# Designs tried in a protein design run: peptides against a protein of PDB entry 1ZZD. Part 25

Target 1, 109 residues: chain A of PDB entry 1ZZD
Amino acid sequence: FQVVNPYLLRDLVDLGIWDEGMKQYLITQNGSIQGLPNVPQELKDLYKTVWEISQKTIINMAADRSVYIDQSHSLNLFLRAPTMGKLTSMHFYGWKKGLKTGMYYLRTQ

## One batch from the design tools (peptide; aimed at target 1 S54 K86)

Design b2_p16_7_s2 (made by RFdiffusion4, then SolubleMPNN; from b2_p16_7, 8 letters changed)
Fold by OpenDDE base, seed 5:
Structure b2_p16_7_s2 (fold): chain B 109 residues (1-109), chain A 16 residues (1-16)
Amino acid sequence: as target 1 above (109 residues)
Amino acid sequence: MEEELEEILKKYSDLV
């Protein structure tokens, strides 16, 4: 099940574009507003879903967390359309960033 | 506007 982000809902109401149609759009788009032409880019940048954040950014965040963790932790990666080349690139980048785990849990949409 | 927001949140912020 999907829950609407209450902060996103507030901002959409403030823009005056929240209605039943918008709700249905968010459901079909898994919470993404990236495709909406009437939403400012600033809001699109603010409300990126896990599928819309670059995998490089996710790896950077995981590396930052690992500084304070003694044990290796698994890294979850989310790819809408995974390719062998993309997976290889992420593997090497993760290694370069010093991640303790070589195992990635791949999730696909 | 704030009152309207509260009503909208009550109705639509849950599972969709």
Scores: peptide ipSAE 0.017, ipTM 0.351, DockQ to the pose 0.013
OpenDDE base, seeds 1, 2, 3, 4: peptide ipSAE 0.015, 0.005, 0.013, 0.012; ipTM 0.339, 0.295, 0.355, 0.370

Design b2_p16_7_s3 (made by RFdiffusion4, then SolubleMPNN; from b2_p16_7, 7 letters changed)
Fold by OpenDDE base, seed 1:
Structure b2_p16_7_s3 (fold): chain B 109 residues (1-109), chain A 16 residues (1-16)
Amino acid sequence: as target 1 above (109 residues)
Amino acid sequence: MEEELEEILEKYSDLV
């Protein structure tokens, strides 16, 4: 079950580029607008999907939050094309960043 | 703004 970002939907309507074609595009692209030439870059930067954000950045954010959170929290990782090497690197990077939780959930596209 | 968004969401609820 995939949900389109409602704020993205609003902005696309405001841009006047929302139509059935755009709808189908978003469905096919799993909510990504990165490939749309008629969308301002600032909106592309704003509306990145979890697949388009560096997992390293996600790990960094999780590590930053862990400084303020005593409880262990689950980390979700989303990889478009996971390899064992990449997974290992991410795991050790997370460890190096001091993540309290050794458990993470891998999601693949 | 939220009202406008709600209207849009209702209209295009098949995507959300």
Scores: peptide ipSAE 0.012, ipTM 0.302, DockQ to the pose 0.015
OpenDDE base, seeds 2, 3, 4, 5: peptide ipSAE 0.011, 0.010, 0.008, 0.005; ipTM 0.352, 0.285, 0.314, 0.283

Design b2_p16_7_s4 (made by RFdiffusion4, then SolubleMPNN; from b2_p16_7, 9 letters changed)
Fold by OpenDDE base, seed 5:
Structure b2_p16_7_s4 (fold): chain B 109 residues (1-109), chain A 16 residues (1-16)
Amino acid sequence: as target 1 above (109 residues)
Amino acid sequence: MEEELEKILEKYSSLE
């Protein structure tokens, strides 16, 4: 089963669009609201799933956190359809951003 | 509103 983000649920209720149909939609879309036409874009941007966020953005966030950590922590990357090209690009981009550890964990959907 | 939301969360917080 999948747990719904309580803040997302709150916002959908506030919009007055939460119902059984919406529940079923979220189940089939793995929690994504990106395809809903009646949801403001700002909410779509806020509630992107790990599979909808750019890996470049994830690396940027990790690099930002690493500034305040003496020993680098593991970076978790989530790719729906990983390719060797993407992995290579991510590796070099991570290095460019100054990540302390060259090792990261790859998870696929 | 919060009380109503709590009931909704209890009922719909999990998806099969």
Scores: peptide ipSAE 0.023, ipTM 0.451, DockQ to the pose 0.014
OpenDDE base, seeds 1, 2, 3, 4: peptide ipSAE 0.019, 0.000, 0.021, 0.012; ipTM 0.433, 0.263, 0.461, 0.285

Design b2_p16_8 (made by RFdiffusion4)
Pose (drawn by RFdiffusion4):
Structure b2_p16_8 (pose): chain A 109 residues (1-109), chain P 16 residues (1-16)
Amino acid sequence: as target 1 above (109 residues)
Amino acid sequence: LDEFLDFLDELDHLLD
């Protein structure tokens, strides 16, 4: 099979740019839209992949919500070019933010 | 321990 994010899909049709320079490009790009030449910036900002969202924001939103969480939450973490240093900062950042669950799975590469 | 924790705070920029 193969299906595109329906919200991203609706918007590409609404711009008529859902030409084949897309279904194909999208799959051989991990489903990213940053750096597509013909897509508005607003769409780029709205459809960031998790790999394109700073794990800093992920942790901050987790800290925000956590004051309302009686237990904890499964906080999966995503790193692009993973170094031991970046991982260390990620662990400490979640740690000093007071999180109960600093990391569920680490998805990487 | 305080010097080690301050060092770890200096790594926060790696998450940007």

Design b2_p16_8_s1 (made by RFdiffusion4, then SolubleMPNN; from b2_p16_8, 11 letters changed)
Fold by OpenDDE base, seed 3:
Structure b2_p16_8_s1 (fold): chain B 109 residues (1-109), chain A 16 residues (1-16)
Amino acid sequence: as target 1 above (109 residues)
Amino acid sequence: SSALEKALESLFPLLD
């Protein structure tokens, strides 16, 4: 399973360039945007140097937060027999929850 | 849902 940076997704959506073509491009390029001509260089530089923490780390961090604790039991069930697919789904579910609350929507440089 | 949420959902299945 491919891991996609949720902040990258946000930026692509904000740029209005997110579509099925972009989705397929990211899949084939392992999440890299370096070759995209319609992406500002500043974003390329940003995501070239920004380290994406592991899904497990994000899940662990989210599990410690009150906004995600209500789903902790469900997440624990998935972690009992984790697959890459499950971890990916859990990761982005966590991000989605964070985005709804604004927690994972923020970033700094 | 927001455009971002739809984008995320398009990539990964939702958890039950």
Scores: peptide ipSAE 0.051, ipTM 0.532, DockQ to the pose 0.052
OpenDDE base, seeds 1, 2, 4, 5: peptide ipSAE 0.045, 0.051, 0.011, 0.041; ipTM 0.555, 0.558, 0.276, 0.551

Design b2_p16_8_s2 (made by RFdiffusion4, then SolubleMPNN; from b2_p16_8, 10 letters changed)
Fold by OpenDDE base, seed 3:
Structure b2_p16_8_s2 (fold): chain B 109 residues (1-109), chain A 16 residues (1-16)
Amino acid sequence: as target 1 above (109 residues)
Amino acid sequence: DEELIEALESLEPLLD
C-alpha cells in the first residue's frame, strides 16, 4: 500500500497545489516531494527529515498523541495487535474522522 | 477543511 504523510497532504492542500496530477505524482514517487518544482524549499527540507523516519516510527509517534482538528468532538481508536497495514488504515481513517468530528486519538495495547 | 477531507478520501483506495 502507498503511505502518504497526512501532514504533507495538509500542506499540499494548503498550498493549493493538490490535484489529480499531484496525487499521481506522489504515488509514483512513493510520497517524495523533493522533485516538485512548485513546492517551497522549506517544505522539502521539512519533509526530507520526515522522509528519513520510518513509517513505523511515524505511526508510533502518532499513536501516543491526539490530533486536534476542531476539538468539539473526539474519536479514540484502539488496536491490540496492530500491523503496519492496520495502523496505516486506522491512521487515515482517524484523520478522516478527525476532520469530520474534530479530534482523533490512536492508542495501541 | 473540505479540501483536506476530499484529499484524504482520494487516498483511501491506497490503504490496505
Scores: peptide ipSAE 0.054, ipTM 0.473, DockQ to the pose 0.049
OpenDDE base, seeds 1, 2, 4, 5: peptide ipSAE 0.040, 0.039, 0.050, 0.042; ipTM 0.483, 0.483, 0.499, 0.465

Design b2_p16_8_s3 (made by RFdiffusion4, then SolubleMPNN; from b2_p16_8, 9 letters changed)
Fold by OpenDDE base, seed 3:
Structure b2_p16_8_s3 (fold): chain B 109 residues (1-109), chain A 16 residues (1-16)
Amino acid sequence: as target 1 above (109 residues)
Amino acid sequence: DAEYLKELESLFPLLD
């Protein structure tokens, strides 16, 4: 898989902070820019990795999509450190949000 | 069971 989002790469280049050091940093950080002090918070919010996005947000987005489709979209959740409580919460929250189909795939890091 | 549902909802902050 790609470590660096192509659009993130573009924006980092536009910021003038892309170099070999940045590349190596992102590789070691699995694409995360959250720890970079020279990156605007707006970009950090935009380019959260799948491990950094709130699972609630992901579920909300899936629920929003389900309004327009007949369950054709899949829901993928990504957890760096899943716990039973968090898993249970995700399933229940998804149900409460009206997802007719459960979580299709759970990926862990 | 209302209590069960409340318990489940109490886990929602884990998703934040």
Scores: peptide ipSAE 0.038, ipTM 0.547, DockQ to the pose 0.846
OpenDDE base, seeds 1, 2, 4, 5: peptide ipSAE 0.035, 0.025, 0.025, 0.024; ipTM 0.562, 0.411, 0.414, 0.411

Design b2_p16_8_s4 (made by RFdiffusion4, then SolubleMPNN; from b2_p16_8, 10 letters changed)
Fold by OpenDDE base, seed 2:
Order: sequence, then C-alpha cells, then structure tokens
Structure b2_p16_8_s4 (fold): chain B 109 residues (1-109), chain A 16 residues (1-16)
Amino acid sequence: as target 1 above (109 residues)
Amino acid sequence: MEEEIEELESLFPLLD
C-alpha cells in the first residue's frame, strides 16, 4: 500500500480540493498528483513520487554525496519497467560516476 | 570499457 505524504495532504486541504474522491484517486495513482489538472505545477514538481524522479538524477546525487563521505552508502533505484538494457546502462553510469563502493538496491513497481 | 559505458549511457533517457 502507499502511505500518503502528510505534507501533500496538508497542501491539498489548503487548496480546498481534498475529499473522498481525491483520496481514492491518490490510492489508485500510488500517491501521484501529476494527472490532476487543478493542482499547481509547483506542487506537482515538489511531490513527485519515487517513480517520477529521474533515476539519472538520483545517481548523480549519490555520486555527489560520495565525494564528501568516507562511508559507503546505499543507493535505491526505482524502475517502473526495467529492461536488461536499462539496468546495464544504470550500472555502468553509476560506476563511471564513481559509485564504486555504493550498494545498489533495485526496486521495481 | 569507456566506449561501452558511453554507448550504454545513451539508453539512460529511456529510464524515466
């Protein structure tokens, strides 16, 4: 199941669009508000789910962190529709970016 | 290996 972000809930209430229909919508959309026409784009950008964030960006952020920490860190990668080509490209890209000691945890939807 | 990595990086835009 998907837990609704409490901050998202607050903002939807403040917008006056929170109701039972919205609740059911979020459940069916796994917490995504991207498809809602009455939600400002800045909120859509703020509340992107893990499936809506570029995995390349996640890898870049992890690589940036690795420069400043001397401890190996876990990296969670989320793919909606993984293919062998996509998985291979992510692996080599991560390696190229210096994630040599990082632990890769693949999560699929 | 660098050539292989560069070639495979071209697939990254398809991840999203």
Scores: peptide ipSAE 0.016, ipTM 0.381, DockQ to the pose 0.485
OpenDDE base, seeds 1, 3, 4, 5: peptide ipSAE 0.005, 0.000, 0.015, 0.008; ipTM 0.279, 0.299, 0.382, 0.345

## One batch from the design tools (peptide; aimed at target 1 S54 S89)

Design b2_p17_3 (made by RFdiffusion4)
Pose (drawn by RFdiffusion4):
Structure b2_p17_3 (pose): chain A 109 residues (1-109), chain P 17 residues (1-17)
Amino acid sequence: as target 1 above (109 residues)
Amino acid sequence: SEEEEEWYEEELEELEE
């Protein structure tokens, strides 16, 4: 099979740019839209992949919500060009933010 | 991002302290 994010999908049709220079491009690009030549910036900002969101923001939003969480939450972490240093900063950052669950799975590469 | 890289360094410095 293969299906595109329906919200991203609706928007590409609404711009008539859902031409084949898309279904194909999207698959051989991980489903990313940054750096597509014909897509508005606002769509680029709205449809970031998790690999395109700073794990800093991920952790901050987790810290924000956590004061309302009696238990904990499964905080999966995503790193693009993973170095031991970046992982160390990610662990410490979550640690100093007071999180109970600093990391569930690390998804990488 | 340059800012993300600087942030990693800052977090490592804080960890070493």

Design b2_p17_3_s1 (made by RFdiffusion4, then SolubleMPNN; from b2_p17_3, 7 letters changed)
Fold by OpenDDE base, seed 5:
Structure b2_p17_3_s1 (fold): chain B 109 residues (1-109), chain A 17 residues (1-17)
Amino acid sequence: as target 1 above (109 residues)
Amino acid sequence: SKEEEEFEKELLKEYEE
């Protein structure tokens, strides 16, 4: 059982494109609407899944948050198809951005 | 070190592609 984001559901209904086919599409696409041509880009940007968000952006946000905390924090990264090179690059990038005391967790599909 | 920094730079290029 997969729960659809209620806000996404609302917006898709408002667009008049919600139906059983759309529901099944979302299930097969793990909630992604990025491939839908009839959805405004603004909605695509708003409803990016955790797998579609730039990992660099996530690291940047975490680095920004770390400025305001005095203890180590956990950073969760979500990669659909990670490679060793990419993971290593992310690690060093995070380090350079100031996440030296952060704990890194990797989520993969 | 400088060598480590250069290595990191190359890795960043790979990541940003």
Scores: peptide ipSAE 0.025, ipTM 0.389, DockQ to the pose 0.193
OpenDDE base, seeds 1, 2, 3, 4: peptide ipSAE 0.030, 0.023, 0.022, 0.022; ipTM 0.324, 0.377, 0.385, 0.329; seed 1 fails the geometry check

Design b2_p17_3_s2 (made by RFdiffusion4, then SolubleMPNN; from b2_p17_3, 7 letters changed)
Fold by OpenDDE base, seed 3:
Structure b2_p17_3_s2 (fold): chain B 109 residues (1-109), chain A 17 residues (1-17)
Amino acid sequence: as target 1 above (109 residues)
Amino acid sequence: SKEEEEFEKEMLKEYEE
């Protein structure tokens, strides 16, 4: 329902760069501000979408969490343009990191 | 196993690049 993160909207307004053009840009970019040259890097880092976080980092984080969690866990991976090779590599990377019994969910943009 | 480790290593190459 909400196209733009309300906190992101606030920060963009505070920067004085919010307008109808910016709104349309965000819609076409699925909420990403990474491609905007007039946005501070700190803000870009803060508002990274699930599609912009390294999948390797996500897997590492999941593996790290699994050390402290005895219950079953699930792993959600988000890829913009997955290839068969990449999917296979990700699977075995997770396996290598100890995610042998986890439930894997792959989502594409 | 040794074979499993070698296979996994090959699969990791593309992802780590």
Scores: peptide ipSAE 0.019, ipTM 0.379, DockQ to the pose 0.187
OpenDDE base, seeds 1, 2, 4, 5: peptide ipSAE 0.018, 0.018, 0.015, 0.017; ipTM 0.313, 0.384, 0.326, 0.322; seeds 1, 4 fail the geometry check

Design b2_p17_3_s3 (made by RFdiffusion4, then SolubleMPNN; from b2_p17_3, 8 letters changed)
Fold by OpenDDE base, seed 5:
Structure b2_p17_3_s3 (fold): chain B 109 residues (1-109), chain A 17 residues (1-17)
Amino acid sequence: as target 1 above (109 residues)
Amino acid sequence: SEEDEEFEKKMLEEYKE
């Protein structure tokens, strides 16, 4: 299913923060923008209902297996001994670097 | 996925105008 709804996409574009890094970040977060510091709180409140699982659940899922992102070039997020803080740091670091860091991400066919 | 790419392209085109 689609992780990013059309309204969220519009708002992120209007903020000028939509890019490939943001896209991949949202996928790994199952559409959640709650952790993003550069997003207005009003927007987080608006789209809170779009996110239907807890961050703990996401971390647990990632701990069981690497997060696999389905796209033309598959992207894997590797999590080793994940914690909430570590997961957040990894995602933000990856986003800032345009998901080019091989330490946490692997792009494959 | 291809479906996601098509969706994003469509949405971006609509909001750029």
Scores: peptide ipSAE 0.017, ipTM 0.311, DockQ to the pose 0.019
OpenDDE base, seeds 1, 2, 3, 4: peptide ipSAE 0.019, 0.017, 0.006, 0.028; ipTM 0.298, 0.262, 0.234, 0.354; seeds 1, 4 fail the geometry check

Design b2_p17_3_s4 (made by RFdiffusion4, then SolubleMPNN; from b2_p17_3, 7 letters changed)
Fold by OpenDDE base, seed 2:
Structure b2_p17_3_s4 (fold): chain B 109 residues (1-109), chain A 17 residues (1-17)
Amino acid sequence: as target 1 above (109 residues)
Amino acid sequence: SEEDEKFWEEMLKEYEE
């Protein structure tokens, strides 16, 4: 199993909260620690999964990179619960930010 | 998140105009 980020594992061990229960919790939560009350917020911010990262931020980063290259970098987005409205908004926002190419790869959970 | 939801709703409104 590789659900747990190795650096996250280290930090959880250092916090003294790593045990079998924690392991099972992470498996059921697909690696997310956002719901854990005994984890510092700083760690939660650091170890967001691909499903928890703001798509807006990803698009902004892609747009920023595209300023320096002829062909835009591949844009990969991960959506847990996509709706048609959200997908439309994402494409529109990407266009508005000046991305030369559309979404290269979209994953859904 | 709530913030992201509001953002996409605003973008959708702009797209429909």
Scores: peptide ipSAE 0.039, ipTM 0.474, DockQ to the pose 0.916
OpenDDE base, seeds 1, 3, 4, 5: peptide ipSAE 0.039, 0.035, 0.012, 0.031; ipTM 0.472, 0.444, 0.209, 0.424

Design b2_p17_4 (made by RFdiffusion4)
Pose (drawn by RFdiffusion4):
Structure b2_p17_4 (pose): chain A 109 residues (1-109), chain P 17 residues (1-17)
Amino acid sequence: as target 1 above (109 residues)
Amino acid sequence: LEELEDFLTEEEHLLDE
């Protein structure tokens, strides 16, 4: 099979750029849209992959929501070019933010 | 321990990307 994010899909059709320079490009790019040459910046900002969102924001939003969570939440973490140093900062950052669950799975590479 | 915690706080910039 193969299906594109329906919201991203609706927008590419609404711009008529859903030409084949897309279905193909999208698959051989991990489904990223940053650095597509013909896509508005607003769409780039709206459809960031998790790999394109700072794990800092992920942790902050988790900390925000957590004051309302009686228990905890499964906080999966995503690192692009993972070094031992970046992982250490990620653990500490979640730790100092007072999170109960600093990390569920680490998805990487 | 406080020096380690300060150091780790300074390295949080690694998470900006």

Design b2_p17_4_s1 (made by RFdiffusion4, then SolubleMPNN; from b2_p17_4, 9 letters changed)
Fold by OpenDDE base, seed 5:
Structure b2_p17_4_s1 (fold): chain B 109 residues (1-109), chain A 17 residues (1-17)
Amino acid sequence: as target 1 above (109 residues)
Amino acid sequence: SAALEEELEKQESLLDE
């Protein structure tokens, strides 16, 4: 398995901040660079992990795809720390956006 | 760069495990 996204690795090397310390930091942070002060925000936005993407954004993307799919499709959501309130909101928002299929899988870290 | 190539080689070795 790859420990670090190869494209992220390239960008960190290009920034001149890649070293063994950075590697260990990323391992402990599950690949997240959100907490690094010396990384431009545009790179942080680009390299959000599946645990850092807003579930609302995921639902919006699924709704956008459903416009071109003339059948039910599965929606998989990834939550780091789900709560009942958040799950309820996700279901209602999905309904509001007109998803053909309810949430099929919920993945947690 | 040398740093990039070196790290890629290390990670490729882990793919075979």
Scores: peptide ipSAE 0.040, ipTM 0.580, DockQ to the pose 0.013
OpenDDE base, seeds 1, 2, 3, 4: peptide ipSAE 0.033, 0.026, 0.032, 0.030; ipTM 0.363, 0.515, 0.510, 0.365

Design b2_p17_4_s2 (made by RFdiffusion4, then SolubleMPNN; from b2_p17_4, 9 letters changed)
Fold by OpenDDE base, seed 2:
Structure b2_p17_4_s2 (fold): chain B 109 residues (1-109), chain A 17 residues (1-17)
Amino acid sequence: as target 1 above (109 residues)
Amino acid sequence: MAALEAELEAQEYLLDE
């Protein structure tokens, strides 16, 4: 049992958005990143078809994409007492509001 | 990188369990 594809995990770490909140979200979503507003659409499209391309291709593309990751402007959301429902709602709300443009960080207290 | 390594190790443990 592997919660997160190791190549996806690397990409999330490279984006600087990997944390415990992200981990728990992915667990509840069975590894899907489709609902995350802080993940570039390119990555969503890539991992939508992860089983159709070689892992080597994924690695190569990830290496190329890392050059374009900019974390200079970030939006930090802090939840004192987060529930999984609130976290999920927050992500989808952010998605609907177009927060996928700026770097979106989730932090829990 | 530290976060990546830690998570990969944790998931590997779950695979072996």
Scores: peptide ipSAE 0.029, ipTM 0.420, DockQ to the pose 0.022
OpenDDE base, seeds 1, 3, 4, 5: peptide ipSAE 0.024, 0.026, 0.019, 0.024; ipTM 0.377, 0.481, 0.382, 0.385; seed 1 fails the geometry check

Design b2_p17_4_s3 (made by RFdiffusion4, then SolubleMPNN; from b2_p17_4, 8 letters changed)
Fold by OpenDDE base, seed 1:
Structure b2_p17_4_s3 (fold): chain B 109 residues (1-109), chain A 17 residues (1-17)
Amino acid sequence: as target 1 above (109 residues)
Amino acid sequence: EEELIKELEKKEYLLDE
């Protein structure tokens, strides 16, 4: 089940490139627009999928939120090509950043 | 262990992939 980002949809419509072909492209690319030559880089940077954002950034954001929340906030991590080394690094980095709760959900593509 | 921590820190680059 895939939901198209409504803001992305808006911007693609504004660019005048939204059509059935674009819709099918997004479906086949799991929502990624990184490969589209007719999309400005600014929008590509804005609409990165969870698979295109570094896990370090995700952990950093979670750590920042934890400063203002007493209870643990759920952390969802998405790895395209998980390795034991990467998993270990995630747990360690989360600990280093002071996360109260480790990885709650791990999803792989 | 301090050495283990150092080794793990060296591998943080894996999270940038």
Scores: peptide ipSAE 0.083, ipTM 0.687, DockQ to the pose 0.901
OpenDDE base, seeds 2, 3, 4, 5: peptide ipSAE 0.059, 0.066, 0.057, 0.071; ipTM 0.664, 0.669, 0.663, 0.678

Design b2_p17_4_s4 (made by RFdiffusion4, then SolubleMPNN; from b2_p17_4, 6 letters changed)
Fold by OpenDDE base, seed 3:
Structure b2_p17_4_s4 (fold): chain B 109 residues (1-109), chain A 17 residues (1-17)
Amino acid sequence: as target 1 above (109 residues)
Amino acid sequence: MEELEKQLEEQESLLDE
C-alpha cells in the first residue's frame, strides 16, 4: 500500500492536475513526478525521490550530519544502475568527506 | 600532489551523474 506525499498531493490539487490518472501514475512511478510535463520544475526539484538525488549530494548530507555527532549516521545509498566503478567512487568520496561509518545499505531500483 | 588531486576529482566526477 503506497501513500502519496500529502504535501505533493496538495500542490498537485492546487495545480488542478490531480485526478485518478495522476494517482495511478504516481503509484507506477514510485512517487516520481519528474516525467510529468505539466509540473513546474521547481516542484520537481522539491519532490525528488531518493532515486533522483545524486549520490554525491546524499554523501554530502551524511558528512554534514557527522560534524555534529560523535558517530556518523548509517549511510544508505540508492542507485538506479550500480557499477563497480560507481561503488568504488562512492566509497572513496565518503572517505574523502571523513565519514566515520561506511555504507551500511545499498539499494537498487 | 597535483596528479593525486586530479585522480580524486576524476573519482568524484563519477558521482555527479
Scores: peptide ipSAE 0.047, ipTM 0.452, DockQ to the pose 0.517
OpenDDE base, seeds 1, 2, 4, 5: peptide ipSAE 0.043, 0.039, 0.039, 0.039; ipTM 0.458, 0.455, 0.457, 0.464

Design b2_p17_5 (made by RFdiffusion4)
Pose (drawn by RFdiffusion4):
Structure b2_p17_5 (pose): chain A 109 residues (1-109), chain P 17 residues (1-17)
Amino acid sequence: as target 1 above (109 residues)
Amino acid sequence: VDELWEEVLEELEEYLE
C-alpha cells in the first residue's frame, strides 16, 4: 500500500501541485515537505515531521500538560543526528522540567 | 532542531558538583 497524510493531501490537491513530482518525492524523502521547491511556507510549518520538531518543544508541551496529569504520559523521543551529548541534554532538560516520564522509547537515526 | 543544549549541560555539571 501507501497513503499520504490526508490533510497534507487535501492541500496539495487544492494547489494542483499533486502532480507525480510528489507521490514519488514524498516517499523517497520520508514523507517530509521541507525543502520541496513548490510548497508554501505555511504548509511547511504545519506539516513538520516529528524529526523536524525540536525535542525541546516536545518536552515543553509535555511539561505544560503534565500539571494536569494525575499520573504520567508516554513521552516518546525522536533524535536526528544522535550524539551522547544531545541525549544527555534531552534527559536533563526533561528531568529539570519536573517530568515523571523523561523518556518512553528513544527512536533514532 | 537537533542541537546540543550547552546551557542545560552546564546546569547538570553544577547540580552534580

Design b2_p17_5_s1 (made by RFdiffusion4, then SolubleMPNN; from b2_p17_5 with V1P W5D V8I Y15E)
Fold by OpenDDE base, seed 4:
Structure b2_p17_5_s1 (fold): chain B 109 residues (1-109), chain A 17 residues (1-17)
Amino acid sequence: as target 1 above (109 residues)
Amino acid sequence: PDELDEEILEELEEELE
């Protein structure tokens, strides 16, 4: 499964357009909001798909979620060109950021 | 990747309520 951007979710809620239909749309579109007509272009420019987000950002978001949400869900990382060194660095970075859960899913494009 | 994690979405939704 893909990582969900919590900030994107918040913005969609603030826009008042978050509902079950939107949720299912995002699931089928791999988190992309580019095709949504009711989303401001500024948000489309701001948010990227999971493959376009820096791994540090992903880890930071996961860490932040762990602070506010008591969850047992796994951390998912996505890499375009993974190397062993990069994977190791991400793991340690996540640990350093105080993640409450380890990396469970690693996906490559 | 094919799908977003629905469980994570649900947890986030609950926190936003």
Scores: peptide ipSAE 0.037, ipTM 0.452, DockQ to the pose 0.024
OpenDDE base, seeds 1, 2, 3, 5: peptide ipSAE 0.029, 0.036, 0.033, 0.029; ipTM 0.434, 0.487, 0.459, 0.440; seeds 3, 5 fail the geometry check

Design b2_p17_5_s2 (made by RFdiffusion4, then SolubleMPNN; from b2_p17_5, 6 letters changed)
Fold by OpenDDE base, seed 1:
Structure b2_p17_5_s2 (fold): chain B 109 residues (1-109), chain A 17 residues (1-17)
Amino acid sequence: as target 1 above (109 residues)
Amino acid sequence: SDEIDEEVLEELKKFLE
């Protein structure tokens, strides 16, 4: 699953940069705008935090069995400045415990 | 669609703290 943040969508529209290309970019980047050169840094910083909060919410909802993951979509986790060891541990922990997703993504912010 | 293992979810929560 992947849901575009409605506030992010609004801001991208306000910047005049929202189009089909941007949509596809966000899909391939799992919702991250950190690599976009035409987005102000202040917005990148804002949505860095917003995305982390959203991921926590999604995980909590999943724990309550209110959110399900399709095999065609990955569970995406974005961490703020994690160590390589932490990322590796998370990745392999998920694998060892048998995540039912097709792909498991760990990304840095 | 599949449900995520509860143990995995709990551990992932810790990583996000």
Scores: peptide ipSAE 0.023, ipTM 0.390, DockQ to the pose 0.060
OpenDDE base, seeds 2, 3, 4, 5: peptide ipSAE 0.020, 0.014, 0.022, 0.016; ipTM 0.353, 0.343, 0.333, 0.314

